# Peptides against a protein of PDB entry 9IZ0, part 189

Target 1, 345 residues: chain A of PDB entry 9IZ0
Amino acid sequence: ITCLGSNGHTYKQLVKGGNDDLRQDAVMEQVFEQVNGFLRSYRKTSQRNLSMRTYKVIPLALKTGVIEWVQDTIPLGEYLDSAHKVYHPKEWSLSTCRKLIAEKQMEDLETRLKVYDLVCRHYRPVFRHFFLESYADPVQWFTTQTNYARSTAVASVLGHVLGLGDRHGQNILIDKTSGEVIHIDLGIAFEQGKKLPVPECVPFRLTRDVVDGMGITGVEGVFRRCMEFTLETLRREEDSLLSVLEVLRYDPLFSWLISPLRRMKKQKMQLENFNQPESGNITTDASRDPKIQRNNVSGESEAERAILKVRQKLSSTLSVEASVGELIRIAQDPSYLALMFCGWS

## One batch from the design tools (peptide; made by RFdiffusion4, then SolubleMPNN)

Design b2_p20_1_s1 (from b2_p20_1, 11 letters changed)
Fold by OpenDDE base, seed 3:
Structure b2_p20_1_s1 (fold): chain B 345 residues (1-345), chain A 20 residues (1-20)
Amino acid sequence: as target 1 above (345 residues)
Amino acid sequence: SEVLKELEEERKKAIESLIP
């Protein structure tokens, strides 16, 4: 919808009805606002203007709300598909790559690694071109690429700590003005992405194109350093962050569990994106996955487990540098990326 | 609608009261 504000400005707003629980997004945005408070209070993060970019979510009802239209943005995946056709017109299409990965989804790790490597050789990174083509001025280029690396670092640490899932290229927006990333569709949190039909096995999205956007230094330099400062801030504010999450434990509007309906919707979207023919009556009774023990794990027991995992991720057992180093390693590991829906881009 | 807004405002106040 398009709304005329009291200030005479016209705002585009996305009204989501019926099937998307915007309350999850609104809760996560509120957690991000608090984390942004911590990042502003700490010298190492405030001096770098480190923040998680937020957007306004207004829940109107249990499954209906208004999302602020983030102006001057593009989905990362939309840019990458378009740019790849321009810069690498002789390479494979995104649909070809998706098909090959899908055809091998049930195969062993060795076979999946071979297919992932093959796809990577025929679909090269292009995201560096976003900064090169969008900003003719070298100062703007450097500033926007730096803002991208900083915002990606904050989002990567926070996404890992909060266990944000469903971080595909359509759920990551790029601000064309600042170069910052904006994460949307936040309703898969606290590692519920591991319960998807294609389980998420990386701590955050650090694919070859995400790295290519960081420029010549890749993950080394601005990105790594900003991850370290962000994690140091979150470790310092552990008790404050955990206190926020304890409020959510008793929030009747927050769900610690991915709904079966949302899981099925994501399953269908994954199958459709693979151009798999609708093999008809997979009435896979969502009751019959025998490894999903219907442990009547109360929402409270999942909340407690989630908070314990957040505490564990904030543990000072390893240095900040060692923890960030391991996260970066895992997020780039082909053995994990080959298992993902779209780990090559 | 009003009940959801009240619960969100209560959550907001609860969060704001716990963070110094």
Scores: peptide ipSAE 0.043, ipTM 0.681, DockQ to the pose 0.022
Fold by OpenDDE base, seed 4:
Structure b2_p20_1_s1 (fold): chain B 345 residues (1-345), chain A 20 residues (1-20)
Amino acid sequence: as target 1 above (345 residues)
Amino acid sequence: SEVLKELEEERKKAIESLIP
């Protein structure tokens, strides 16, 4: 829809209807705005303009809402698929890579690593070209690449701390003007991504293409340092952040659990994306695994567990540098990336 | 305290906007 503001400006709005609960997105955006307040209050983060990019979400009903249209953006996955065809026209298609990974999904780690390596050799990183194509001026190129590395660092720390899931290339937008990342579809949080049919095993998305966009220094430049400053800020504001999350504990609109409907929708989308036939018998009905005790885990018990996990992730047991170093290592580890839905790009 | 009140008030407004 197009709305006319009281200021006479026309705003594009996206109306989402159907099965997606925009209340989860709205709540996560409110948490990001609070975190942005913390990032503005500390010298190390404010001097770098570190923020999580946000967008306005107005939930209108259980299944309907209005989203602010983020202008001048492209989904990371859309850019990568297009750019890969241009720069590597002799390499494999994304569909071929997905198929090979899916065919080996039930195999051992060694077999999955071999297939991941094979896919990686036939689907090389291209995201550096986004900055080279879009910003011919060296100053603009450097500025936008720096903004990308900064925004990715904030999103990586915050995504880890809040346990953001479903961080595939269609849920990460790139701002074509600033080079910043915008995360969308925020309804898989607090490690609920581990409950997906393909469990999320990395703390955040740090695939080869995500790193390629950081330029020649990769993670060892702006990205690592901005992760450290972001984590230092979140550790200092632990009590404030936990207080914000406690408000979510009592929010009747917020779900600490992935809904069965959303899980089924994501399962279907994963199967379709892998070109797996609807074998009507892979109802891995999680209701039929006798080891999944129907623990009537109350929403309260899940909230408490989630808040405890956030506190654990903010622990000062390790230095900021050691903690960030370990997160970067795990996020790039082939042993985890080979297990992911799309760990190669 | 003020940040929580602002979040509560925004959420209260969001909740109130869901009341027809």
Scores: peptide ipSAE 0.034, ipTM 0.614, DockQ to the pose 0.022
Fold by OpenDDE base, seed 1:
Structure b2_p20_1_s1 (fold): chain B 345 residues (1-345), chain A 20 residues (1-20)
Amino acid sequence: as target 1 above (345 residues)
Amino acid sequence: SEVLKELEEERKKAIESLIP
């Protein structure tokens, strides 16, 4: 739809309808706006224009909402699939890689690591080409690659602290103008991604292509330093951030748990992406899966646990540098990436 | 309480800014 804004400008907006509760996205965007306030107030982050890129989300009803149309963006996964076909036409397709990982999903870690390494050798990183293709001017190239590394650093720290899940290449947009990342579909937060059929084991997405986009220094330099400055800011503003999250504890429209419907939708999408034949009776009775212990944990007890985990992630027990170093190590560890749905790209 | 009211007011302003 095209809407007339209060400023007299016309905006294209995406109307989402269906089972996706846009209230979760709207609340997470509000948390990001507050965090952007903290990043602007701190000299080390403000001098670098560090921010989480936000988009406007308005829930109109339980199943409908308006999302700001983010112009000049592309999903990371869409770019990578297209670029990989151009730069590595003799390597394996994304579907071949997904199939091999899926066929070994139930195997031991050693077998999964061998398959992950094999996939990595036949599917090389290409995301550096985004910046080389998009920017003919060396200054623009360097600036946009720097903006990408900065934006990814902020999103990585904030995504870890808030426990953002479902960070696949279709839920990460790249701004073609600035090089910044925009995270979408924020309804899996506070480590609820660990409850997915393929559990999320990494603190944030730092795959080989995400690193390749940072250029020749990879994670070393701009990315690491911007993670450190972001974490330093969030530790300084811990009480302010926790106060924002305590507000959400009492929001009856915010769910601290992944909805059964969203879990089923993600399960179906994972099965479809694995080309597993529908073994007929997926009992839609989410009540009968004995591994779904519906822990009748009150939404309040889940909120309290989520806030406690945020506090623990902001702990000053380790230095900022040590904490960031460990996060970067875990996010790149093949032992975790081999367990992911798409850890190779 | 004040932060709640401010977030509700910002949410209300954001909603009001996007009502055509």
Scores: peptide ipSAE 0.009, ipTM 0.393, DockQ to the pose 0.020
Fold by OpenDDE base, seed 5:
Structure b2_p20_1_s1 (fold): chain B 345 residues (1-345), chain A 20 residues (1-20)
Amino acid sequence: as target 1 above (345 residues)
Amino acid sequence: SEVLKELEEERKKAIESLIP
């Protein structure tokens, strides 16, 4: 929809109709704005303008809402597919790589690692080219690459702490003006990604292309330092953050569980990548509703468990540097990445 | 209750700031 603002400017808005509960996205954006308050108040983060990029979400009904259209953005996955065809035209297609990983999804870790390594050798990172091609001025290039590394660091820490899932290349936008990342579709939070048919086992997205966009220093430059300052801020503001999450515990509109509909959509997408389009009319005989045992895991018990996990992730048992070091290690570990869904690599 | 009202009111203000 295009709306005419009171200022006479036209704004594009994305209306999501259907079974996607935008209330979860709106609540997560409010949590991000509170975290942005903490980042603005703390000297080490404010001096670096560290923030989670937010977008406005209006839930209109249980199944309908309006999302702000983030102008001048591109999905990371869309850029990477296009750039890979330009810069590495002799390498494997993304579809070939996804197929090979999918075909081995049910195999052991050793087999999955061999396939992941093989794919990595035949599909090299290209995301550095985004900055090189978009910003001919060296100052703009350096500034935008720095903004990318900073915003990715904030999103990585916050995404780990809040247990954000489904961080595939279509749910991460790149701002073409600033180089900042914008995370969209926040419907998988509080480690509900571990309940997907292919469980998510990395703390955040730190794939080879995400690292390639950081330039020559990779993770050891701006990214690591900004993760450290972000985690230090969140540890300092633990009680404030937990108080915000406790408000959500009592919000009857907030679901701490993955929507059954989102789970089914993800399951279907994960299964459809296995089936070639045989044009067989699978009459989905809807008659076998698996008795979803309503495990009366009260939404309260899931909220309590989620808040406890947030508190555990904010624990000062390890230094900030050690905690960030371990998160970066796990997020880049092939033994974890090879276990991810074929659309992750 | 007040913090919930404030978050709801911030929700409402965020909503109202998107209504042109």
Scores: peptide ipSAE 0.058, ipTM 0.616, DockQ to the pose 0.020

Design b2_p20_1_s2 (from b2_p20_1, 12 letters changed)
Fold by OpenDDE base, seed 5:
Structure b2_p20_1_s2 (fold): chain B 345 residues (1-345), chain A 20 residues (1-20)
Amino acid sequence: as target 1 above (345 residues)
Amino acid sequence: SEVLKELEEERKKAIESLLP
């Protein structure tokens, strides 16, 4: 929809109609704005303009809402698919790589690692080219690459702490003006990604292309330092953050569980990547509703467990540097990445 | 209760700031 603002400017708005509960996205954006308040108040983060990029979400009904259209953005996955065809035309297609990983999804870790390594050798990272092709001026290039590394660091820490899932290349936008990342579709939070048919086992997205966009220093430059300062801020503001999450515990509109509909959509997408389009009319005989044992896991018990996990992730048992070092290690570890869904690599 | 109202009111203000 295009709306005419009171200022006479036309704004594009994305109306999501259907079974996607935008209330979860709106709540997560409010949590991000509170975290942005903490980042603005703390000297080490404010001096670097560290923030989680937010977008406005209006839930209109249980199944309908308006999302602000983030102008001048591109999905990371869309850029990477296009750039890979240009810069590495002799390498494997993304579809070939996804197929090979999918075909081995039920195999052991050793087999999955061999396939992941093989795919990595035949599909090289290209995201550095985004900055090189978009910003001919060296100052703009350096500034935008720095903004990318900073915003990715904030999103990585906050995404780990809040247990954000479904961080595939279509749910991460790149701002073409600033180089900052915008995370969209926040409907999988508080480690509900571990309940997907292919469990998410990395703390955040730190794939080879995400690292390639950081330039020559990779994770050891701006990214690591900005993760450290972000985690230090969140540890300092632990009680404030937990108080915000306790407000959500009593919000009857907030679901701490993955929507059954989102789970079914993800399950279908994960299964459809296994089935070649055999044009067989699978009459979905809807008659076997698996008795979803309503495990009366009260939403309260899931909220309590989620808040406890947030507190555990903010624990000062390890230094900030050690905690960030371990998160970066796990997020890049092939033994974890090879276990991810074929659309993750 | 007040923080919930403030978050709801911030939700409402965020909503009202997107309503044309």
Scores: peptide ipSAE 0.051, ipTM 0.619, DockQ to the pose 0.020
Fold by OpenDDE base, seed 4:
Structure b2_p20_1_s2 (fold): chain B 345 residues (1-345), chain A 20 residues (1-20)
Amino acid sequence: as target 1 above (345 residues)
Amino acid sequence: SEVLKELEEERKKAIESLLP
């Protein structure tokens, strides 16, 4: 829809309907706004303009809302699929890569690593080309690549701390003007991504293409340092962040659990994306694993567990540098990426 | 719609009241 503001400006708005509960997105955006407050308060983060990019979400009903249209963006996955066809026209298609990974999903780690390596050799990184194509001026190129590395660092720390899931290339937008990342579809949080049919095993998305966009220094430049400054800020503001999360504990609009409907929708989308036939018998209904006790885990017990996990992730037991170093290592580990839905790009 | 906006505003106020 197009809305006319009281200021006479025309705003594009996306009306999202169907089965997605935008209340989760709205809550997470409010948490990001508070975190952006913390990032502005500290010299190390404010001097670098570190922020999580936000967008306005207005839930209208359980399944309907209005989203602010983020202008001049492209989904990371859309850019990568297009660019890969241009720069590597002799390499495999994304569908071929997905198929090969899916065919081996039930195999051992060694077999999955071999297939992941095979896919990686036939689907090379291209995201560096986004900056080279979009910003012919060296100063603009350097600035936008720096903004990308900074925004990705903030999103990586915050995504880890809040346990953001479903960080696939369609849920990460790139701002074509600034080079910053915008995370969308925020309704899988607090490690609920581990409950997906393909469990999330990495703390954040740091795939080869995500790294390729950082330029020649990869993670060892702006990205690592901005992760460190972001984590240092969040550790200092631990009590403030936990207080914000305690408000969500009592929020009737917030769900600490992935809804069965959302889980089923994501399951269907994963199966469709892998071209797996609807074998009606692969109800890996996690409800039928007799070891998943139907513990009526109250929403309160899940909230408490989630808040405890946030506190644990903010622990000062390790230095900021050691903690960030370990997160970067895990996020790039082939042993985890080979298990992911799309760990190669 | 109005009830959802009211709850979002209440959440915002609750967050703002707990932050120093």
Scores: peptide ipSAE 0.063, ipTM 0.688, DockQ to the pose 0.023
Fold by OpenDDE base, seed 3:
Structure b2_p20_1_s2 (fold): chain B 345 residues (1-345), chain A 20 residues (1-20)
Amino acid sequence: as target 1 above (345 residues)
Amino acid sequence: SEVLKELEEERKKAIESLLP
């Protein structure tokens, strides 16, 4: 819809009706606003203007809400598909790469690694071109690439700590003005993505194209340093962050359990993304996945487990540098990326 | 609508009261 604001400006708004519970997204945006408060209060993060980009989500009912239309954005995956066709027209299509990965999804890790390597050789990174083509001025280029690396670092730490899982390229928007990343569709949090049929296995998205956008230093420099400062801030504010999550534990608007419908929707999206033909009658009775023990896990037990995992991720057992180093290593590990739906880009 | 707004305001106040 298009709304005329009281200020005379016309705003595009996305109305979601019927099947999307926007309350989860609204709660996660509110958590990010609090984290942005911590990032503004801490000298090392405030001096760098570190923030998670937020967007307005207004839940109107249990399955209806209004989402702010984020102007001047493009989905990362849309840019990458278009740019790859321009810069590497002789390489494989995204559909070819997806097909090859999907055909080997049930194979052993060794076979999946071979296919991942093959796909990587025939689908090279292009995301550096976003900054090179969008900004003719070297200062704008440097500023926007720096903002990208900073925002990606914040989102990566928060994604790990809050268990947002793998953010596919359609759930990451790039702000064309600032170069910052905006994460949308926050309906999977607290490692709930690990319960999907294709489990999320990385702490955050750090694929070859995500790294290529950081420029010649890759993960080394702005990105790593901003991850370290963000994690240092979150460790300092651990009790404050946990207090926010304890409010959510008792929030009747927040679901610590993936609804069967949401699980089926995300499963369908994963299968559609693999170009698996709609095998019509998968009445997979959501009861019959034998590995999903229907443990009568109360929402309270999942909330408690989630908060304990957040506390564990904020533990000072390892240095900030060691923790960030391990997260970056895992997020780039071919053994995890080869298991993903789209780990090559 | 009103009940959801009240619960969001209560959540906001609860968060603001628990943050130092």
Scores: peptide ipSAE 0.030, ipTM 0.646, DockQ to the pose 0.022
Fold by OpenDDE base, seed 1:
Structure b2_p20_1_s2 (fold): chain B 345 residues (1-345), chain A 20 residues (1-20)
Amino acid sequence: as target 1 above (345 residues)
Amino acid sequence: SEVLKELEEERKKAIESLLP
């Protein structure tokens, strides 16, 4: 749809309908707007224009809403699939890599690491080419690559602290104008990604292609320093951030748990992406999976645990540098990436 | 729709009142 803004400009808007609860996305965007306030108030983050890129989400009903149309964006996964075919036409397809990882999903860590290494050797990073192709001017190239590294650093810290899940390449948009990342589909938060059929084991997405986009320095330099400044800001504003989250504890529209419907949808999408034949009646009776202990944990007890985990992640027990160093290490660890749905790209 | 908008506005006011 096209809407007239209060500023007299016309905006394209995406109308989403279906089983996705846009209320979760709208709440997380409001949390990001508050965090962007903290980042603007701190000299080290403000001087670098550090922000989480946001988009407007207006929930109209339980299953419908309006999302701001983010112009001039591309999903990271769409760019990477296209660029990989151009730059490495003799390497394995994304579907071949996914199949090999899926075939070994139930194997031990040692077997999964061997398959992950094999996939990595046959699927090389290409995301550096995004910046080389898009910007002919060296100053624009350097500026946009720097903006990418900065934006990814903010999103990585904030994604870890808030426990954002489902950070696959289709849920991360790249702004073609600025090089900044835009995270979408925010309804898996507060570590609920660990409850997915393929559990999320990394604090944020820092795959080889995500790193390749940072240029020759990789994680060292702009990315690491911007993670440190972002974490330093969030530690300073801990009480303000926790106060924002305490308001959500009492919001009847916010679910601290992944919905059974969303879990089933993600399970189906994971199975379809693995080309596993639908073997038989997936009993849509989410009541009968004995591994779904419906811990009748009140939404309040999950909110309290989520807030406690945020507080623990903001702890000053380790230096900012030590904390960021450990997060970067874990996010790049093959022992975790080999367990992910797509840890190689 | 109206109830969602009221709850969003109440939440926004609650957030604004808790921020220093």
Scores: peptide ipSAE 0.025, ipTM 0.411, DockQ to the pose 0.022

